# Designs tried in a protein design run: peptides against a protein of PDB entry 6FRK. Part 89

Target 1, 411 residues: chain A of PDB entry 6FRK
Amino acid sequence: NEEVLNAMLKEVCTALLEADVNIKLVKQLRENVKSAIDLEEMASGLNKRKMIQHAVFKELVKLVDPGVKAWTPTKGKQNVIMFVGLQGSGKTTTCSKLAYYYQRKGWKTCLICADTFRAGAFDQLKQNATKARIPFYGSYTEMDPVIIASEGVEKFKNENFEIIIVDTSGRHKQEDSLFEEMLQVANAIQPDNIVYVMDASIGQACEAQAKAFKDKVDVASVIVTKLDGHAKGGGALSAVAATKSPIIFIGTGEHIDDFEPFKTQPFISKLLGMGDIEGLIDKVNELKLDDNEALIEKLKHGQFTLRDMYEQFQNIMKMGPFSQILGMIPGFGTDFMSKGNEQESMARLKKLMTIMDSMNDQELDSTDGAKVFSKQPGRIQRVARGSGVSTRDVQELLTQYTKFAQMVKKM

## One batch from the design tools (peptide; made by RFdiffusion4, then SolubleMPNN)

Design b2_p14_4_s2 (from b2_p14_4, 6 letters changed)
Fold by OpenDDE base, seed 1:
Structure b2_p14_4_s2 (fold): chain B 411 residues (1-411), chain A 14 residues (1-14)
Amino acid sequence: as target 1 above (411 residues)
Amino acid sequence: DELKELWNLLLELS
């Protein structure tokens, strides 16, 4: 029994190390799991694998819980949120994502660029902010980030903004000058929350970086970026351990919508390769396709049309890289879709959509679209000619639709 | 589970 436990724990520890979990945390986890598992209960014929998985899951959940409640902005108040982090962490992009997230929730949100060190930082922020229709402040002439941050915060306070996000200068390394600048900015603007932005791809270096920031600035929240396709969630555990601060959001892509509230259970499930079904559902639901409620209602009634399928293909295309989507599905390892396969899959979807663009409303809106085409084979030939494809390609699409519609009817 | 099966099927179709 102990040998079986040790073997299974070795596999889990290997997987966690491959996921960039800090070696010290993996060792501690192994000891905690061993202490939490009753070997006598394992002897009684309980599914040893499930018991170990549950114990591992429970201990990982504890590692992402700092025991501190996440800061949340107060509605109708001015909330100043200062961002800190290394250059290349995705900090500036994450400021825009957070601003957009709150704006979509009906908050008065604005952005301040206090990055005077990086050439074009203000232009980048301005581009992102303008694209998202978020008010912004910065300077092309002022070189003191304290002045820019103070003036910007004062301006937006006077304009009754509720969410005031301040982006600061990143450095390539831990430099004392960076930390002094951050401290001066923090002292001047008195932020309600300081957010440390961490790149998950840095792996084992996450702990040392997160600690260096926490030792100099009162980091109260963590955002983890670049959780795209690589199961490198282990750095997040290191950040929580070092900062003793909760993860509040994660960045899951390059798009402004590739940003979600941190959920412990889905994150740990993904880290263990169990998939993130909840994050997939949330991402599908956050795509406020006004049509998603209508689709869910149709699906509950066992109705599925070619239009509903077309809308789902549009949704998949909007969710970003298929590699991220597959990495949310249990049993599809992150490695299954090479970048080449993603472009090919997107091209296939686009081809199917092009076929459907040649269908009429009667064909698209029929609850039995395949039967409409089977009764009048001339429709297949029309659609094939209209979309520049073979009649076989149209028949393959209809076969796929029929499988889907049959599945929905069994739901 | 049903949404998962739907998504798996959409992905199999892609």
Scores: peptide ipSAE 0.014, ipTM 0.480, DockQ to the pose 0.059
Fold by OpenDDE base, seed 5:
Structure b2_p14_4_s2 (fold): chain B 411 residues (1-411), chain A 14 residues (1-14)
Amino acid sequence: as target 1 above (411 residues)
Amino acid sequence: DELKELWNLLLELS
């Protein structure tokens, strides 16, 4: 029914606007989804609801895909990467995160501070670089960013560095003088890649800001920062649309390790509050936990039990950066992390595990644990009493499980 | 909350 479609699209549009997705992109998505469904409804007796969901997801994936292959550094070459972006975008921190990322991948990486405008810019870069054991260059006396960038790039080229990251001046506002300075730096050092760093929290301003940078310098890559906060990441779509450049990395916190390669599917899933199951699986795989293969195989078969969730929580508790991992679990959105330190997040996870410890094997091993509880509400009361929690706490757990199990069934 | 609700709705719709 067209009314059902319009209602669902209204909810989608509202949620995307609340996610800081640009109103033009939301409108475009709405029209594209309508057009896609109208075409598919004519062709197939398929479940209209699943079609709408698939169409929405597919169109969001397209909004994040600029259709341009991301630049990648060449091993054994000197790759100059210039960073551009507003002050407060996380640009300087992101330079260090990217440098550290490549260093951990076995690249000879260095940092150049060509920010002559901000007092203490070089000290901040030096502190970050020193903590990460990354070589750095800058000046306390030279005020021309072109000179600093050129000298630094030359120095590190001569020392056979493979990744040479140049941080530039940020301003509080877009100023013509800043853009001319960036262009002069770009012309002097001839970067292999220009990275625009954008704060995800700037909302509807993302488009205009990203466009202003792209119109002045040849932005070829985007990095989105502050995706750990209340920023739902919708600004990332605006940056892609405005720059026509791929998002290559995302910043997911303040730590130097709070940095990951951008993945479209996980990002859209997270943007929609689905969680990042793929990123969770990847992190689980990176940690080489012995029981991971069996879990991954179950997930691939769309099987997910309360026991599988319990085991995953045990695995998460064994993992170091707990906050990042929780943010990947459906229902454990940024709000779960924003209100608590890592210890509070662990305490909440332990509470959930304690609830599951009061479940029986039939409940834990059911492929639809929530349905077992819904059929026999007395089970909720038993589990609540057994774990010393409210029936509401058990229902909240079952709701989280249901979300996760439903998403696994879609994999 | 509304995005979660939307996705819950989308998930409930699945």
Scores: peptide ipSAE 0.006, ipTM 0.342, DockQ to the pose 0.019; fails the geometry check
Fold by OpenDDE base, seed 4:
Structure b2_p14_4_s2 (fold): chain B 411 residues (1-411), chain A 14 residues (1-14)
Amino acid sequence: as target 1 above (411 residues)
Amino acid sequence: DELKELWNLLLELS
């Protein structure tokens, strides 16, 4: 039993390290999982794999929970949100995404560009803000970010803005002058929230970077960027650990709408390659597709058929960037997205749909579709011939369906 | 130091 536990923990730890989770956190997770698993309960014939997966999931949930409540803006008040982070973290883009998110929710939002260091920072912010119809402030002539931030905050306070976002200068590296500037800006504007923006793709550097910011400024929230299915997201755990601050949002692409509230369960599910059913449901609900209620109701009852998966693929094809949505499907994990461009991902999805088009109603509408095929292997051969694919391709689809259906049954 | 910790963790896992 201990050997099986150790072998499974080895696989999980390897996967987490490959996901850019900090080595110390992986070690701590391993110890916590070992301590949380009652070896006596494992002897009682419970599915050892499910127990270990549950223990791992539970400990990962704890790693993304800093034990502090996320700051939330107060309606009808002036909420000053200061952004901090390195150049290339997506900070400026994330400021615009957050402003747009609150604007769409009926908040009076604005943007301040206090980045005086980067040439064209204000032009970039202005372009993003103008496209989103977000009011903005900045200067082409003022070089002191404290003055720009103070004047901009005062202006927008006087105009009764509810969400006042201040973008600060980023640097290519951690520099004392950057942190001093950030502290001076923070002291001048007295933000209600300081948001650290981190690029998920920086891997093991996430902890050291996040710590350096937290040691200088009172980071109270984290936003993780570049979670577009290529970034494994493990660095997010390091950011939470280092900052002791909750992740409040994630950036999932380059578009202004590629921004969502952080949800622990979906994120951990995605990190483990289990898919993000909740995020898929939320994204489906945001599109107001007429068939969403029926699908959600089936999911709540733990029912999921190959037809339901087909309908979901049709919905995905309507939703735009395949990269974001395929990574939300259980069993289609990061590996489905890491290999190829958007066109290849669409071609793969279309191939899966073509395989399902060769299935009969009994196969499509079965609540245990995988078992229908496992009981009668001749069905796999029929579907393979009908769709012009290999029997392996059909088996891979059924494996993905089985993973999804098992997740739905746990909801 | 992180490489050493990684190596130690990999050794502990192996």
Scores: peptide ipSAE 0.006, ipTM 0.398, DockQ to the pose 0.009
Fold by OpenDDE base, seed 2:
Structure b2_p14_4_s2 (fold): chain B 411 residues (1-411), chain A 14 residues (1-14)
Amino acid sequence: as target 1 above (411 residues)
Amino acid sequence: DELKELWNLLLELS
């Protein structure tokens, strides 16, 4: 039993290290899991693998929970949010993403560029803000970030903005001058929240970086970026451990809407290669709650039509980058869909939808669409002509649909 | 689990 436990823990520890989880945290987790597992209960014929996975999952959830409630903005108040982080962390992009997130929720949101160090920082922020229709402040001439931040915060307070986001200068490395500047800005504007932005792709450096920021500035929240890349997110555990601050959001891509509230359970499931089933469900539900409930109910009854498939293809296309959807599904590595494969997959879905657009209601709403076409082969020819595709393409769609409908009937 | 299987299947089709 101990040998089996040690072997499985070795595999889990290897996977966590490959996921950029800090070696100290992996060691601590291994000890905590060993202490939480009763070896006598493992002798009783319980699925040892499931038990170890559950223990690992529980300990990872504890590592992501700092035991501190995340700061949340107060409606009708002026909430000043200061962003801090290294250059290349995605900080500036994340400021725009957070501003857009709150704006879409009906908050009066603005952006301040207090990055005077990087040439073109203000132009970049202005470009992002203008595209999102977010009010912004900054200077082309003022070099003191304290002045810019103070003036911008005062301006937007006077204009009754609710969310005032301040982007600060980053550096390529941890420099004392950067931390002094951040402290001066923080003291001048007195932010309600300080957000540390961390790049997940920095791997084992996450702990040391997060700690260095927390030791210098009162980081109260963490945002992890570049979780769409090769970074499996293990650095997020290191950030929470070092900052003792909750992860509030994650950046999942380059687009302004590639930004989501952090959820512990989905994140840990993804980290373990279990996929983000909850995030998938939530993302599906965010698109159209009512249509999804009706679909789930049909699926429970073993009913699946070509129309139901069409609606699901519409939902997939609305979910954004297919690579993100794949990364939410267990067993699909992030590498499976290069950006080139995504466009091809979207083109494939659009082609299938175009074929279905040439179907009639009797064909679309049949619980056995393939049988409707098999009984009257002239329908295949009609649909093929209507959609500008081959009869083979229609038959392939019907074959795919039949596989789906058979799986749904087995559920 | 059902939604997961549906999505896996939708992806196998893409």
Scores: peptide ipSAE 0.014, ipTM 0.427, DockQ to the pose 0.082

Design b2_p14_4_s4 (from b2_p14_4, 7 letters changed)
Fold by OpenDDE base, seed 1:
Structure b2_p14_4_s4 (fold): chain B 411 residues (1-411), chain A 14 residues (1-14)
Amino acid sequence: as target 1 above (411 residues)
Amino acid sequence: EELVKLRNLLLEIS
């Protein structure tokens, strides 16, 4: 019935608005979905919800596709990438994340700080670059961003750098002086790519901001930041629509590794609350713990040790906030874990790790760790004393391990 | 998929 369709579309539209999708795009999407749904097929007893969800998914995928191929750097060439965006967008952090991403892929990468407006901008970039072991350029004395950018680009071109990232100044608002400065920098350095960095948390303002930048500067790529927070990512659709430029990367946290190539399907799946299984797998795999290949090989053989479990807890702790991980799991909405529950979950994992720190190598490396403890109950008492916990806490850990090891054996 | 199931189970323990 058309009334049922309209009611379901109203719920979808509400959810998209709550996901910071621009109201104009939501209206257009609603009409496109209505035109794409054959009402006759809906009468045949097909799951109406799945059909609407699929139609919405398909139309959202079209909204994030600007019809333009993303710029990619050329290997063995000098690629100048200029960053533009408002102050607080995460631009400087994103420059470091992108530099680190390319460095880890074996690109000769460097950073230039052309932000002369913000006090301590160069110190911040230098600190981030030094931590990541990325070469950097900037000045404490030069106030013209054009001079700094030009000198830095020339220096790193002469040193045969492949990826030359230029961080520019931001402003709190779209100011003509900012755009003039950006244009002067762009004209001086002739960038191969201009990246607009957008904060997803600004919601409905994403369209107007993205448009203001595109109207003044030849934005060719978009990076969306702060997708770890309350931002459901709907602002990304507005940025693509306004800039007509592809999203190339997303920032998924504050850590330098909280940065991933943009994938349309996972992103739209997450936006619809379907979870991001692929992004979870990728994030688990990008945690190139050299141990992960060894773990995968052990798991294929149905082997799982207490050490393997310990390493997985370390990996989870390295993946960042549990709220982000849970938001990637189907059926766990972003709202399910309050910040309080995350700290409690981290404290619980840390407690389990502390218990395992009191185990010996024979206990940790046994393919049947629970059986080692069951055969010699004195081991439980030793571990409990060593970790300052009850024998019950150790038994609970071993019970959890046994559940995991049984699941791995069934895989 | 198996790694995701393992991670989900690890998260259920938390």
Scores: peptide ipSAE 0.009, ipTM 0.327, DockQ to the pose 0.059
Fold by OpenDDE base, seed 2:
Structure b2_p14_4_s4 (fold): chain B 411 residues (1-411), chain A 14 residues (1-14)
Amino acid sequence: as target 1 above (411 residues)
Amino acid sequence: EELVKLRNLLLEIS
């Protein structure tokens, strides 16, 4: 039993190391899992694999829990959020993503560019902010980030902004001058929250970087970026361990919408290759798909129409990047949709919807849409002509629908 | 769970 446990723990430890989990954390996890698993209970014929997976999952959940409540902005107050992080961490992009996230929630949100070190930093922030229709402040002439941050914070406080995000200078490496500048800015603006932005793709360097920031600046929150890449997210565990600060959001791509609140359980499930079922459910619920109950009820009765399929395609399109949705599905690897394939998949969904837009209510609302078309082949030709597609494309859609409707009838 | 299955299935079709 101990040999089997040690073999399975070796596989888990290897997978966690390949997921960029810090070697010290993996060792600690292994010890904690060994201590949590009673070898006598494993002798009782329980599924040893499930027990080990559960113990590993439980210990990973503890590693992402700093035991500190995440800071949350207060509605109707002025909340100053300072961003810190290395250059290339995605900090500037993440400032815009966070601003957009709060703006979409009805917060009066603004951005301040206090990055005077990087040429074109203000232009980049201005471009991102303008695209998102977020108010911004910065200077082309002022070189002191303390002055820019102070003036910008004062301006937006006077204008009764609720979320005031300050982007600071990054560096290519840890430099004492960067930390001194960040401290000067923090002391001047007195932020309500300091957010460390970390690139997950730096792998084993995550701990050392996160620690270096925490040792110099009072980091209270972490945002992990580039989780859509080759980074399996293990660096997030290292960031929490080093900063003792909660992960509040994750960046899951380059688009302004590629940003989500961090959830421990879904993240660990994804890290273990179990998929993000909860995050899928929550993202579904956030879309206020009031029709989900009606759809679930139809599905329980084995009813599925072409209209129901159309509505689900609309819902999928509203969920944002298709790669993120796939990455939330158990058994779909992170590699299943390269960024290039996402546009193609969205174009495919749009094409299918365009075919359905040429269908009539009798065709759309039939519980056996394929039979309606099979009985009257002239309908296929009408829909094909109406949507500008081949009769084959319509037949392929109907074949897909039929497969779907058959699976729904078996549910 | 049914919604997840449905979406997985829709994604397999897309």
Scores: peptide ipSAE 0.029, ipTM 0.497, DockQ to the pose 0.084; fails the geometry check
Fold by OpenDDE base, seed 5:
Structure b2_p14_4_s4 (fold): chain B 411 residues (1-411), chain A 14 residues (1-14)
Amino acid sequence: as target 1 above (411 residues)
Amino acid sequence: EELVKLRNLLLEIS
């Protein structure tokens, strides 16, 4: 029994190391799992595999919980959030994602660019902020980030902004002067929250980097970026251990919507390759797909229209990139959609929706939309002309719809 | 589960 336990723990430890989990944390987890498993209970015929999986899962959940409640902004107050992190960590992009997240939740949000070191930092922030319609502050002439941060925070406090996000210069560990500048900015603006942004792809370096930031400034929150890549996110556990701070959000792609609140259970499930069923359910529920009950009832009755397909395409587009959706489904690895295929798939959905926008209610609401078009071929030509596509593109859409409707009738 | 199945089917079609 002990040999079987040791073999299974060796496989789990190997998988965690391949997921960029720190070697010290993997060793500690192995010891904790061994102490939590009663060998006598394993002898009694319980499913040894399920028991070990549950023990591993429980210990990983403890590793991502720092025992500290995450900071949350207070409604009706000016909440100053300072971002810190390495150059290339996705910090500037993450500032825009967080600002957009709060703006969509009905917070009065703004961005400050206090990065004077990187040429074009302010232009990049301005471009991202303008696209998202987020108010921003920065300077082309002021070189002191303390002055820019202080003036920007004062301006937006006076304008009654609720979320004031300050982006700082990205640093390398070797630049002590730049850590001092970061501390001077923090001391000047007195942020309510300091967010460390970490790139998940840096693997085993996560602990040493996260510690270097925590030793200089009072990091209270962690955001992990680039979880859409090959990084299984094991470095996130190292950041929590080093900072003793909760992960509050994760960045899951390049789009401004590729940003979600951190959830422990889904993250650990994904890390173990179990899929993110809970996060998928939660994203489905957050979309207020109240119409899903009506759709599920229609599907149970074998009814599926072109309008129902259109609404599902809208729902998929609202969930964000397909790579995230697929990466949440058990058995679909992150490798299934290269970044290039995602934009192409979204463009294809948008093209299909544009074809359906040229259909009439009789065509959209028919329980046999393909039969409506087959009976009157002139409808295909009308829709093709209205949407600026070929008659072949419309026929391909109808063929896809017919395949889908046949699958629904078999459910 | 039915919504996941539906989305997978839509993704396979797209």
Scores: peptide ipSAE 0.027, ipTM 0.493, DockQ to the pose 0.068
Fold by OpenDDE base, seed 4:
Structure b2_p14_4_s4 (fold): chain B 411 residues (1-411), chain A 14 residues (1-14)
Amino acid sequence: as target 1 above (411 residues)
Amino acid sequence: EELVKLRNLLLEIS
């Protein structure tokens, strides 16, 4: 039993290292998982695999939880949010995404460009802000970021803005001059929150970078960018560990709405390729798409039918960006999106819906649709013929449904 | 690919 546990933990550790999780965190996780697994309970006939999975999941959840409550803006107050991070981290884009997020929530939001180092920084921010109809401040002539930040913050405070986002200079390397500038800006504007923006694609460098920022400036929040369907999520764990600060949002693409509140369980579930049902539900609710209440109530009761899956596909088709949403569905995973463009992914989803359109009400409304088909294989052949697809395509859909339904039953 | 590997591993653990 201990040899099997050690072998499985070795595989998990290897996969986490491949996912750019820091070696120290992987070691700690391994020891914590070992300590959390009762070997006696493993002997009593519980599925050893499920116990290890559950232990790994719990310990990953703990690694993403710094034990510190995330800062949240106060409604009706002036909340100054300073962004810090390296050049190319997606910091400027993330400022616009966060501003747009709060604007859509009915907050009076604005953007300040205090990046005087990068040529065209203000033009980029202005372009993004104008496209999103977000008020902005910056200068083409002022070279002191402290002056720009101070003037911009004062202006927007006087205009009763609730969310005042300050974008700062990013550099390619950790330079003392960058940190000094950040400290001077922070001291001048006295931000209510300092957000470190980290690119997930930097992998093993995430810890060292996050630590270097936290050691110099009082980082209170983390935003992880470039968490596209193939991005290694392991860097996020490293950032939390190094900063002792919660991840508050994630950037999941290039579009201004490719931005979502960070949720620990959905993120770990995605990292584990289990899918993100909670994040899907939240995104659907945020878009005020049709009767989500009925679905949420079914999910709470562990009920999920093929019809419920079909309704989710309809909701998904109403949502852009399509790539993010498919990645949230358990069993579809990143491989569903990685093999094609958004149009191909949409065509695949439409194909799945067409297969489901060939199902009868007994099949669609069954609490265990997969068992209905497994008990009567002739149903698979009927549906395949009705939808013009192979029996394999129907079986693949049923396999995906089964994975989803099993996940819902574990909620 | 690494997330897929981690997923597959965790699916193998499930």
Scores: peptide ipSAE 0.008, ipTM 0.319, DockQ to the pose 0.018

